# Designs tried in a protein design run: peptides against a protein of PDB entry 5D63. Part 59

Target 1, 292 residues: chain A of PDB entry 5D63
Amino acid sequence: SLRRGIYHIENAGVPSAIDLKDGSSSDGTPIVGWQFTPDTINWHQLWLAEPIPNVADTFTLCNLFSGTYMDLYNGSSEAGTAVNGWQGTAFTTNPHQLWTIKKSSDGTSYKIQNYGSKTFVDLVNGDSSDGAKIAGWTGTWDEGNPHQKWYFNRMSVSSAEAQAAIARNPHIHGTYRGYILDGEYLVLPNATFTQIWKDSGLPGSKWREQIYDCDDFAIAMKAAVGKWGADSWKANGFAIFCGVMLGVNKAGDAAHAYNFTLTKDHADIVFFEPQNGGYLNDIGYDSYMAFY

## One batch from the design tools (peptide; made by RFdiffusion4, then SolubleMPNN)

Design b2_p13_6_s3 (from b2_p13_6, 6 letters changed)
Fold by OpenDDE base, seed 4:
Parts: C-alpha cells; structure tokens; sequence
Structure b2_p13_6_s3 (fold): chain B 292 residues (1-292), chain A 13 residues (1-13)
C-alpha cells in the first residue's frame, strides 16, 4: 500500500506530471499535465499523500506548494470532470477530495480513483503538452490504459527511514544518540540544498574561534533550510531534511559539527560541510550525536 | 568528564 509521503506523480504513458497550474491556491485552479525535470524540485508537482484512517488505500492529496487539495469538481462521475486544486483539510470527509490509490494491473504504476464517484484521474487523451487536461474519467482497476496510470515517485522519507539510513552508515560512533525532530521529510536534490547554502550567506562567512565556528556553521545551515521550507511551501505536516551532527575523529583528538542529508535513493546519508559546501561520504568524524 | 572533553574538541573546529 502507498505510504504517507510526498510524491511526484508522473504519467505512465508520457513524460508528464500532475501539476497544479501556476501553483495557485485559488479554489478551482486546474490540475494539469506538465513536463518535469528529473532531479529538480518541480515546485508545483509535489503532493503530500495523507492516508485516511479506517478507509483502506484512501488519501487526500495536498499540493505542497499551494496547500490546496486535489478535488474532483462537484464530485461528478461524468467523464471529463475537472480535477482542480481546492481548499481542504488532510482528514476531510468530503468525497470530492478523497482518492483511493492502489497499484494498477502492471504492478508498478498506480491508479487514482475518486472515493465518491469511482472515476479515475485521467490524463485526457494522453496529451503530453504542458497544460493538458486532467479529469475524472470512467475506468476499471484492471484496465491497462496509461492515461490513468501514474508512477508515484517518493520524494520524502519518514523519520524512521532517515533513522535507518543513519544506522547503516559506517561513520557513527558507538555512543551515538539521535534526536528526531519531525515525522516526514522532503529530501532535496543536492543542487537545491547547495543553493540554500549559498543563499544563506555561509559561503562568505568567516570562521572565528568559538564565536562562529563549526557548530555555528552547521546550525546556520539547518536554520537556513528550515526557513527555506517555511518560505517555499504552504502545506503543513512535513519538514525539509537537513541534519546536524557532532562527531569525533578516530584518534579522539578532534571533534566537528557538520550537516548531512540523504542520497537520491534515500538509502544512505551524505555528509555536508557547511564551511565549504562540500559533500562527502566520509567527513573524517564518527557521529556521537545528531538531530534532524 | 567525557562530555567536557568532547566539548573542548569541538571548540577547536
């Protein structure tokens, strides 16, 4: 079953993603097919799937950027009914905004069925053009029509998944204590992570003994990412992944504070040195404490 | 203490 998380939702037939037009928060904003760029943030194309308690395989889909929800207009079962962004809440009882999401017959893609109308989210005519209509359309779970099949590419990790990634890293000290700050984390591409670092002013910051040293750099990066998240997204219920670690070297004669993020496949962590913007698989320290 | 020692190490980085 689909787990809670942030997804980039791509059509199985053509290189088009589910896009909230202009990222607008206005009720009735069209949801459309739009091109996307791999390994980028794809701002208007990220959706937080919130599972509905006691309703199997059923979710609300909140656009991360706008904070509005995928909504079948008037809940109509008519083929061609518009799918729009609309104000809502994560645990709404409004069937217009409840979506049953299960694997398609191909076992890889998903179909998105409106809970009330039982129609499916459809890229009309499989149109790959930017702005192509996405609508509710009649269908069946077993039908192989790629217009109604969607890949759900997970763009976030749970705190448990992050914890697991840390746990299998070889650069963790035996005394390690980790502190989880949030429940779900959007994992940024390195390019975005680096851009936040640049925009923070840290590249121009001067190391100064104690008053602005490694811990200040690391905390400043964490704060910058947090602020970036708050400024960039209107949806709630997730954070932006950026960790802080304290580590000691193997000789035990040096310690350091640094950041870390997750690799693209979310399976591992990579260390980030906020003093120079470098990514390293081995930063030369074993972490005895982290918070993220 | 061990914690104090580690803190001193951090201050040098």
Amino acid sequence: as target 1 above (292 residues)
Amino acid sequence: SEVDRVLELLRSQ
Scores: peptide ipSAE 0.142, ipTM 0.812, DockQ to the pose 0.651
Fold by OpenDDE base, seed 1:
Structure b2_p13_6_s3 (fold): chain B 292 residues (1-292), chain A 13 residues (1-13)
Amino acid sequence: as target 1 above (292 residues)
Amino acid sequence: SEVDRVLELLRSQ
């Protein structure tokens, strides 16, 4: 079953993603097909899937940018019914905004069925052009029509997944204590992570004994990422992944504060040195404390 | 204490 998380939802037939037009928060904003760029932040194309308790395989889909929800207009079962962004809540009972998401017959892609109408999210005519209509359309779970098949590219991790990634890293001290701050984390591409670092002013910050040293750099980076998240996205219920670690070297004669993020496949952590913007698999310290 | 030691080490970085 689909996990709670943030997804980039890509058509199985053509290189088009589910896009909230202009990222607008207005009720009735069209959801359309739109091109995307891999390994970048596709701003209007990220969706937080929130599973509905006690309703199997059923979710709301909140656009990360606008904070509005995928909505089948009037819940109509007519083929060609518009799918739009609309105000809502994560655990709504409005069937216009409830979507049953399950694997298609090919076992890789998903189909997105409106809970009420039982119609499916359809890239009309498989149109790959920007702004192509996405609509509710009749279908069945076992049909092979790629217009109604979608890949869910997971862009986030749960706190448990992050915890697991940390746990298998070899640079963790025996005294390690981790503190989880949130439940779901958007994982940024390194390029975006670096850009936030640059924009924070940290590259121009001077190390000063105690008053602005490693812990200040690391916490400042964490704060910068947090602010970036708050300023960039209107949806709630997720955070931006950026960890802080305190570590000690093998000899026990040096300690350091630094950041970390997750690798592209979300399976491992990579260390980030906020004093120089470097990414390292081995920063030379074993973490005895982390919060993220 | 161990905590103090760790803090002292951090201050150097």
Scores: peptide ipSAE 0.145, ipTM 0.811, DockQ to the pose 0.621
Fold by OpenDDE base, seed 2:
Structure b2_p13_6_s3 (fold): chain B 292 residues (1-292), chain A 13 residues (1-13)
Amino acid sequence: as target 1 above (292 residues)
Amino acid sequence: SEVDRVLELLRSQ
């Protein structure tokens, strides 16, 4: 089944993603097809899928930017019924906002069925233009219509996945203790991560013995990422991935505090030096502690 | 303690 997480939802037929128009939080804001740029933050096109307990394969879909939820207008089963953003809650009982999401017949894409109406989220006519209508439409689970087939590109990791990525890294000390701060993490492209670093003022910060040294840089970076997250997204229930590590070198005569993030495939970590903005596969230290 | 030692190392980085 689909895991809880943040997804970029892309049509299987054309290069169009499910977009909340203008990222507006207003009730009734159209959800439309819109172009996207891979490996970037597609601000209005990220959706937090929250699984509903005891309801198989059923989720709410919260727009990360607006904090509103995918909503089938009036829960109508009529073909062409508008799909909009609407205020809601993650565990609502409103069937207008409950979506059964399961694999399509191709085994890769998903179909998104409204729980109540049993109609499917449909990119009408497969229109690839910006602002193309997305609507509820009649369909079946087994048909191959790409208008109703969607790739769920996972943009986040669970804490367990992050933990696993860390565990696979060769630069972890035998005494390593990790502390998980959140449950789900949006993983940023390096370009975005770097921009946050730049905007934080850290590039202009002076290293000073003890008073503003490696730990301050590393914590400041994490704080900057946290604030960026809080300022950028209205949805709750996730964090922005940015870790802090403390490490010791092989000789045991130096220690360092630094950051880390996840690689694009979410399988590995990459180290980030907040004192210079560099990304490294080997920062020269083995981590004995991390929090993220 | 080991913790103290580690802190000493961090202070220089």
Scores: peptide ipSAE 0.147, ipTM 0.815, DockQ to the pose 0.625
Fold by OpenDDE base, seed 3:
Structure b2_p13_6_s3 (fold): chain B 292 residues (1-292), chain A 13 residues (1-13)
Amino acid sequence: as target 1 above (292 residues)
Amino acid sequence: SEVDRVLELLRSQ
């Protein structure tokens, strides 16, 4: 079954993603097909899937940018019914905003069925143009129509997945203690992570003994990422991944504070040096403490 | 303690 998380949802037939037009929070804003750039933040195309307790395979889909929810207009079962952004809540009982999401017959893509109408989210005519209509349309779970098949590319990790990635890394001290701060984390591309670092002012900050040293740089980076998240997204129920570590070298004669994020495949961590903006697989220290 | 020793080392980095 589909896990709670943030997804980029791409059509199985053409290179279009489910896009909330202009990222607008207005009720009735069209959801449309739109082009995307891989390995970037596609601002209007990220959706938080929240599973409904005790309703199998059923979710709300919250647009990360607008904080509004995918909504089938009037819950109509008519083919061609508009799918829009609309105000809502994560655990609503409104069937206009409840979506059953299960694997299609091909075993890799998903179909998105409205809980009430039993119609499916459809890229009308498979149109690859920016702004192409997305609508509710008649269908069945077994049909192979690519207009109604979607790849769910996970853009986030759970705290458990992050914990597992850390546990696989060889640069962890025997005394390691980790502290989880949130439940779900949007994982940023390195380019975005770096841009936040640049905008924070840290590149121009001077190292000073004790008063502004490694721990200050590392905490400042985490604070910058947190603020960026709060300022950028209207949805709740997730954080932006940016960890802080304290580590000791193998000789035991030096310690350091640094950041870390997750690799593209979310399977491992990569270390980030906030004093110079570098990414490293080995920062020269074994972590004895992390919080993220 | 070992923890105390490591914490002191942070002051130089």
Scores: peptide ipSAE 0.141, ipTM 0.813, DockQ to the pose 0.720

Design b2_p13_6_s4 (from b2_p13_6, 7 letters changed)
Fold by OpenDDE base, seed 5:
Structure b2_p13_6_s4 (fold): chain B 292 residues (1-292), chain A 13 residues (1-13)
Amino acid sequence: as target 1 above (292 residues)
Amino acid sequence: SEVDRVLQLLKSQ
C-alpha cells in the first residue's frame, strides 16, 4: 500500500507531472499536466498523501504549496470532469476529495481513483504540453492506459527512515543518541539546501570563539530551513529535513557541531558544514548526538 | 567511559 508521504506524481506515458496551476489556493484552480525538472523542488507539483483510517488504500492529496486538496469537480462521474484544487481537510469525508490509490497492472505505476465516482485521474489525451487537462475519466484498475497511470516519486521520508539512514552511516559514535522531532520530512535537493544556506546570511557570518562558533552556525542553519519551510508551504503535517549533529573526532580530543541531510535516494546521510556550505561524506567526526 | 556530551569542552571550531 502507498505510504503516507509527499509525492511527485508523474505520468507513466509522457514526461508530465500533476501540477496545481500557479500554485493557487483558490477553489477551482485547475490541476494540470506540466513539465518538471528532476532533482528539483517542482514547487506546485508536490502532494501530501494522507491515508484515511479504515478506508483501504484511500487518501486525500494535499498540494504542498497551496495547502488545497485534489478535488473532482462536483464528484461527477462524467468523463472529462475537471480535477481542481479545493479547500479541504486531511481526513475529510467529502468523496470529491477522496482518492483510492493502488498499483496498476504494470506493478510500478499507480492509478488514482476517485472514491465516490470511481473514475480515474486522467491526463487527457496524454497531452504532454504545459497546462494539459487532467480530468476524471472512466477506466478500470486493470486497464493499461498510460493516461491514467502515475508514478509516485517519494520526496519525503518518515522519521523511521531517517533514523535508519543515520544508523547505516559509519560516522556515528558508539554513544550516539538521536532525537526525532517530527514524523515526516521533505528532503531537499542540495541546490535548494544550499540556497537556503546562502539566503540565511551564514556565508557572511563571522566565526567568533564561543559566542558564534560551530553550534551557532549549525543551529542557525536548522532555523533557516525551518523558516524556509514555514514560509514556502501552506500544507501542514510535515517538516523540512535538516539535522543537527554533535560529533567527536577519533582521538576524542575535539568536537564539532554540524548539519546533515539525506542523499537523493534517501538511503544515506550526507554531512553539511554550515561554516562553508560544504557537503561531505566524512566530516571528520563521529556523531554522539543528533536532533532532526 | 561515556563521552562528555558538553560540546564546549572539546570544540575548537
Scores: peptide ipSAE 0.064, ipTM 0.754, DockQ to the pose 0.464
Fold by OpenDDE base, seed 3:
Structure b2_p13_6_s4 (fold): chain B 292 residues (1-292), chain A 13 residues (1-13)
Amino acid sequence: as target 1 above (292 residues)
Amino acid sequence: SEVDRVLQLLKSQ
């Protein structure tokens, strides 16, 4: 079963992702196939899948950038019906915006079926060109047509998954207490995380004893990431992952405040030093407190 | 607690 989360949705046959054209919030904006760059944000190609309570395997798909929802035009069952962005809500009853998402017959990709029409999201003709039509099309769950098969690459973690990643890390103090602030987190590529750090002004900030030291840097970084998230995305119901930790060294004679994010595979954390922009597997401290 | 002591007295980075 597909978990709640943010996904990059890629065609199983060609290197094309489901893209909301120009990231526009206008009703009727075409959803199209578009090329993507691995390990980047791919701004118009991220979708928040929200499971519908008491309706098995059924979701709304909210475009992260526009805040609009994947919508089958007029709910039509005709092959070739446009799939567009349209205003909506996460728990709508509008069958035009309800999508049953289950594994295809190959066991790795998914098919996306409109709840009402029972047609499937189809990359028309398997066209790999930018702007290729995505439409509702007749199909079945068991057929192998790659035009209707999609890989769901998860770009976010739940709070529970983040907690588990922290728990696996060897640099956690025995007195550790973690405080979870949100439910779902978009995990940024390091390049994006670093760019936010650069844009925050922290690279030019001067360390000063107590008045602007480690905790100030770490909190400033978290604030910068939060602001970046609010300014960049129109969808709600998720946060941008950026943690703050307090740690003590092995000797017990020094303490430090720093940041952390998740590794690419989301299985581990990596420490981030906001005073110099470095990523470290071992920052030299064991965390006794985190909030994220 | 010891953790509180560290936070209050040993923060220097």
Scores: peptide ipSAE 0.039, ipTM 0.709, DockQ to the pose 0.581
Fold by OpenDDE base, seed 1:
Structure b2_p13_6_s4 (fold): chain B 292 residues (1-292), chain A 13 residues (1-13)
Amino acid sequence: as target 1 above (292 residues)
Amino acid sequence: SEVDRVLQLLKSQ
């Protein structure tokens, strides 16, 4: 079953993603097909899937940018019914905003069925042009029509997944204590992570003994990422991944504070040195504490 | 803790 998380949802037939037009929060904003750039922040094309308790395989889909929800207009079962952004809540009972998401017959892509109408999210005519209509359309779970098949590219990790990634890293001290601050984390491409670092002013910050040293840099980076998240996205219920670690070297005669993020495949962590913006597989310290 | 003391006393960066 589909896990709670943030997804980039891509058509199985053409290089088009489910896009909230202009990222607008207005009720009735069209959801359309739109081109995307892999491994970047596709701002209007990220969706938080929240599973509905006690309703199998059923979710709300919140646009990360606008904070509005995927909505089948009037819940109509007519083919061609508009799919729009509309205000809502994560655990709504409104069937216009409830979507059953399960694997298609090909075992790789998903189909997105409106809970009430039983119609499917359809890229009309498989149109790959920007702004192409996405609508509810008649279908079945076993049909092979790529207009109704979608790849769910997961852009986030759960706290448990992050914890697991940390646990298998070789640079963890035996006394390690981790503190989880949130439940779901958008994982940024390194380029975005670096840009936040640059924009924070940290590259120009001067190291000063005790008063502005490693812990200040590391915490400032986390604060910058947090602010970036708050300023960039209107949806709630997720955080932006940026960890802080305290570590001790092998000799036990030096300590350091630094950041870390997750690799692209979300399986491992990579260390980030906020004093120089470097990414390292080995920062020279074993972490005895982390919070993220 | 011992490790806390390490950080407190041995920060080098």
Scores: peptide ipSAE 0.042, ipTM 0.713, DockQ to the pose 0.535
Fold by OpenDDE base, seed 4:
Structure b2_p13_6_s4 (fold): chain B 292 residues (1-292), chain A 13 residues (1-13)
Amino acid sequence: as target 1 above (292 residues)
Amino acid sequence: SEVDRVLQLLKSQ
């Protein structure tokens, strides 16, 4: 079963992703196929899948950028019906915005069926061009047409997954206490994380004893990421992953505050030094406290 | 915790 989370949704047949055109929040904005760049944000191509309680395998899909929802126009079962962005809510009862998402016959990709019409999200003609039509189209769950098969690449982690990644790291102190602040986290590519760091002004910030030292840098980075999230995305119900840690060195005679994020595969954490923008597998400290 | 407070006082960076 598909987990709640943020997904980049890629066609199984051609290198095209489900894209909300121009990221527009206007009702009726076309959802189209569009090229994407791996290991980047792909701004208009991220979708928050919210599972509907008591309706098996059924979700709303909220575009992260626009805050609007994937919508089958008029809920029509006619082949070629437009799929658009439209205002909505995460737990709507509007069948135009309810999507049953289950594995296709190949066991790797998913099919996206409109709950009401029972038609499937279709990259029309498998067109790989930017702006290609995505529409509702007749189909079956067992049919292997790649026009209706989609890879759901998860771009977020739950708090539990983040907790698990931390727990696997060897640089955690025996007294560690973690504090979870949110439920679902968009995990940024390092390039984006670094850009936020640069834009925050931290690269030019001067270390000053106590008044602006390690904890100030670490908290400033987290604040910068938080603000970036708020400024960048209109969808709600998720946060941007950026942790703060306090750690003690092996000798037990020094402590440090620093940041951390998750690796690309979401399985591990990597430490980030906000004083110099470095990513480290070992920052020289064992964490006794984190919040994220 | 007491340990956390003590460790925090060891900040030097």
Scores: peptide ipSAE 0.042, ipTM 0.702, DockQ to the pose 0.453

Design b2_p13_7_s1 (from b2_p13_7, 10 letters changed)
Fold by OpenDDE base, seed 3:
Structure b2_p13_7_s1 (fold): chain B 292 residues (1-292), chain A 13 residues (1-13)
Amino acid sequence: as target 1 above (292 residues)
Amino acid sequence: SLSEELWRQLLAE
């Protein structure tokens, strides 16, 4: 079954993603097919899937940028019914905004069925052009029509997944204690993470004994990422991944504070030095404490 | 404790 998380939703037939037009928060904003760039933040194309308690395989889909929800217009079962962004809540009972999401017959892609109408989210005519119509359309779960099949590329991790990635890393001290601050984390590409670092002013900051040393740099980076998240996205219920670690070297005669993020496949962590913006697999310290 | 010692090391840098 599909897990709670943030997804980039890509058509199985053509290189097109589900896009909220202009990222607008207005009720009735069209949801359309649009091209995307891999390994980047596709701003209008990220969707938070929130599972509905006690309703199997059923979710709301909140656009991360606009904070509005995927909505089948008037809940109509008519083929060609518009799918739009509309105001809503994560645990709504409105069947216009409830979507049953399960694996298609090919075992890799998903189909997205409106809970009320039982029609499916359809890239009309498989049109790969920017702005192509996405609509509710008749179908069945076992059909092979690629117009109604979607890959869910997960762009976030749960706190448990992040914890597991840390636990697999060889640079963790035996006394390690981790503190989880949130439940779900959007994982940024390094390019975006670096840009936040640059915009924070940290590249121009000078190390000074105690008054502005490693811990200040690491906390400033986390604060910058937090602010970036708040300023960039209207949806709630998730955080931006940026960890802080305290570590000790092998000799036990030096300690350091630094940041870390997750690798592209979300399986491992990579260390980030906020004093110079470098990414490292080995920062020379073993972590005895982290919060993220 | 070990934790206290580690904090002192951090402050020393």
Scores: peptide ipSAE 0.033, ipTM 0.712, DockQ to the pose 0.178
Fold by OpenDDE base, seed 1:
Structure b2_p13_7_s1 (fold): chain B 292 residues (1-292), chain A 13 residues (1-13)
Amino acid sequence: as target 1 above (292 residues)
Amino acid sequence: SLSEELWRQLLAE
């Protein structure tokens, strides 16, 4: 079953992603096929899938940028019915905005079926052009039509997954205590993470004894990421991943505060030194405390 | 305590 999370949703047939046109929050904004750039933030193409309690395999899909929801126009079962962004809520009962998402017959891609109409999200004619129509269309779960098959690339992690990644890391102190601050985290590419760091002004900040030292840098980075998230996205119910750690060296005679993020595959953490913007697999300290 | 020691170390960095 599909996990709660943020997804980049790509057509199985052509290199096109489900895109909310111009990221507009207006009701009725077309959802269209659009090209994308791998390993970047595709701003209008990220969707938070929220599972509906007690309704198997059924979700709302909130556009991260606009904060609006995928909506089948009038809930119509007619082939060619527009799929648009529309205001909504995560746990709506409106069948226009409820989507049953399950594996297709190929076992890798998913199909997206409207809960009410039982039609499927369809990249019309498999058109790979920017702005191509996405519509509700008749279909079946076992049909192999790539127009209705979508890869769900997960761009986020749950708090549990983050916790597991930390637990696998060898640079964790025996006294480690972790504190989870949110439930779901958008994981940024390093390039984006670095850009936030640059834009924060931290590269020009001076280390000063106690008054602005390692902990200040680490907290400032987390604050910068948090602000970036708040300023960039209209959807709620997720955070941007940026952790803070306190660590002690092997000799036990020095401690440090630093950041960490997740690797691309979300399986491991990588340490980030906010004083110089470096990514390290070993920062020279074992963490005894983290919050993220 | 260990906590105080770690805190002191952190302040030094």
Scores: peptide ipSAE 0.035, ipTM 0.719, DockQ to the pose 0.175
Fold by OpenDDE base, seed 4:
Structure b2_p13_7_s1 (fold): chain B 292 residues (1-292), chain A 13 residues (1-13)
Amino acid sequence: as target 1 above (292 residues)
Amino acid sequence: SLSEELWRQLLAE
């Protein structure tokens, strides 16, 4: 079963992702195939999948950038029906915006079926060009047609997954207390995380005893990430991952405040020093407190 | 509870 989360949805046949054209919030904005760059934020190509209670394997798909939802035009079952962005809500009953998402016969990719029409999201003709039409099309769950098969690359983690990643890290103090602030987190590539850090002004900030020291840097970074999230995305129901930790060194005679994020595979955390923008597997401290 | 000593150490950094 597909988990709630943010996904980059890639065609199984060609290197094309499901893209909301220009990231526009206008009703009827075409959803199209578009090229993507791995390990980057593909701004118009991120979709929050929200599971519908009591409807098996069925979701709304909210474009993260526009805040609009994947919508089968008029809910038509006709092959070639446009799939567009349209205003909606996460738990809508509108079958035009309800998508049953299950594994394809290959066990790796998914098919996306409109709940009402029972047609499938189709990259028409498997066209790999930018702007290629994505439409509802007739099909079956067991067909092998790659035009209707999609890889769901998860770009977010749940709070539980983040907690698990922290728990397996060797640099956690025995007195550790973690505080979870949100339920789902978009995990940024380091390049984006670093850019936020740069844009925050922290690289030019001067360390000053107590008045602007490690905790101020760490909190400022988290605040910057939060603001970046709010300013960048119109969808709700998720946060941007950026943690704050307090740690003590091995000798027990020094403490530090720092940030952390998740590795690319989301399995581990990596520490981030907001005073210099460095990423470290070992920051020299064991965390006794974190919030994220 | 969090150690007061650890808190003071944080203030020193």
Scores: peptide ipSAE 0.036, ipTM 0.723, DockQ to the pose 0.173
Fold by OpenDDE base, seed 2:
Parts: sequence; structure tokens; C-alpha cells
Structure b2_p13_7_s1 (fold): chain B 292 residues (1-292), chain A 13 residues (1-13)
Amino acid sequence: as target 1 above (292 residues)
Amino acid sequence: SLSEELWRQLLAE
């Protein structure tokens, strides 16, 4: 079963992702196939999948950038029916915006079936060109047609997954207490994380005893990431991952505040020093507290 | 508490 989360949805046949054209929030904005760059933020190609309670394997798909939802035009079952962005809500009852998402016959990709029409999201003709039509099309769950098969690359983690990643890290103090602030987190590539850091002004900030020291740097980074998230995305129901930790050194005579994020595979954390923008597997402290 | 002491250490840096 597909988990709630943010996904980059890639065609199984060609290197094309489901893209909301120009990231526009206008009703009826075409959803199209578009090229993507791996390990980057593909701004118009991220979708928050929200599971519908008591409806098996059924979701709304909210475009992260526009805040609009994947919508089958008029809910038509006709092959070639446009799939567009349209205003909506996460738990809508509008069958035009309800999508049953289950594994395809290959066991790795998914098919996306409109709940009402029972047609499938189809990259028409498998066209790999930018702007290629994505439409509802007749099909079956067991067909191997790559035009209707999609990889769901999960770009986010749940709070539980983040918690688990932290717990696996060897640099956690025995007295560790973690505080979860949100439920789902978009995990940024380091390059994006670093850019936010640069844009925050922290690289030019001067360390000053107590008045602007490690905790200020760490909190400022957290705030910068939060603001970046708010300014960048129109969808709700998720946060941008950026943790703050308090740690104690091995000698037990010094403490430090720092940040952390998740590795690409979401299985581990990596420490980030906001005073210099460095990523470290070992920052020299064991965390006794974190919030994220 | 230990946490309080650690906090003081953090503030010292």
C-alpha cells in the first residue's frame, strides 16, 4: 500500500515525470510529461499523496508547488480525457480527484486509476517530450503497458521514519529526547539545503559569546528552512526537514547546538554545522535533545 | 539536573 507522502512520479517507460505545467494554480492547468533532473528539486513535479480514509488504496494528489490537485476533466471515462490541476481538498469526495494507486503487475511501478471513471493515468504514446499529454485512458491493472505505469519516488519521510533514522545513529546520547514537530517532511538535497543556508545570511554571521552562538545559528537555520518552505510551496500538510540538536561531547564538559538532515536514502541522518555549512557524519557531540 | 548542566555548557560556547 502506498504511504502518505510526497512523490516524484516518473514514467516507467521513458524518463518523464508527471508535471503540472508551469506550476500554475489555475483550474484546468495541464498535467504533462516533462523531463526531470535526478537528485534535485523538480518544482512542478512533486505530489503529496493523501490517503482517503476507509477507501482502500485511494488518494488525492496535491501538487506541492501549486497546491492544486490532479483532476480528471469532467471525470470522463473517454480515452484521451485531459488530466489537469484543479482546486480541491485533501479529503474531497469528488471522484474527479480521487485516484486509486496500486502496484502494477511488475511489482515495482504503480498504476493510477481514477476512482470514478476507472481509467488510468496515461502518458499518451509514451511521448518523452516536454509537454507530452497525460490523459485518462482505458486499461486494466494487469496490463504491462508502460504508458500507464509510474514509479513513485518518495521524496519525504514520516515523523516515525525520521525518528527511526535518528535512533540508528551512533551519536545519540543515552538520555536523548526527541520532539517531533510535524508529520511528514520533504527531504532536501544537500545542494538545496546549502543554498538555503547561504541565502539565510548565516555564512556572514559572527559568532558572539552567548548572544549569537551555536544555538542561534542552529535555530536560524531551522527558521530559514521553514521560511523557504513556506515561500516555495503552496501545498499544506508537510514540512521541510531540518532538525535541531543539542549535544554533549564525549568528555561531558561541553555542549553544542547544530542541525541535521536526512541522507538521500532517508535511512540515516547527517549533521550540519550552521556556523560553517559543513556536513559531518560525526560532529563530535552526542545528541541529548532534538526537535524536528 | 543533567539537562540543566548541559544547557549551561551549551550557553558557554
Scores: peptide ipSAE 0.034, ipTM 0.717, DockQ to the pose 0.201

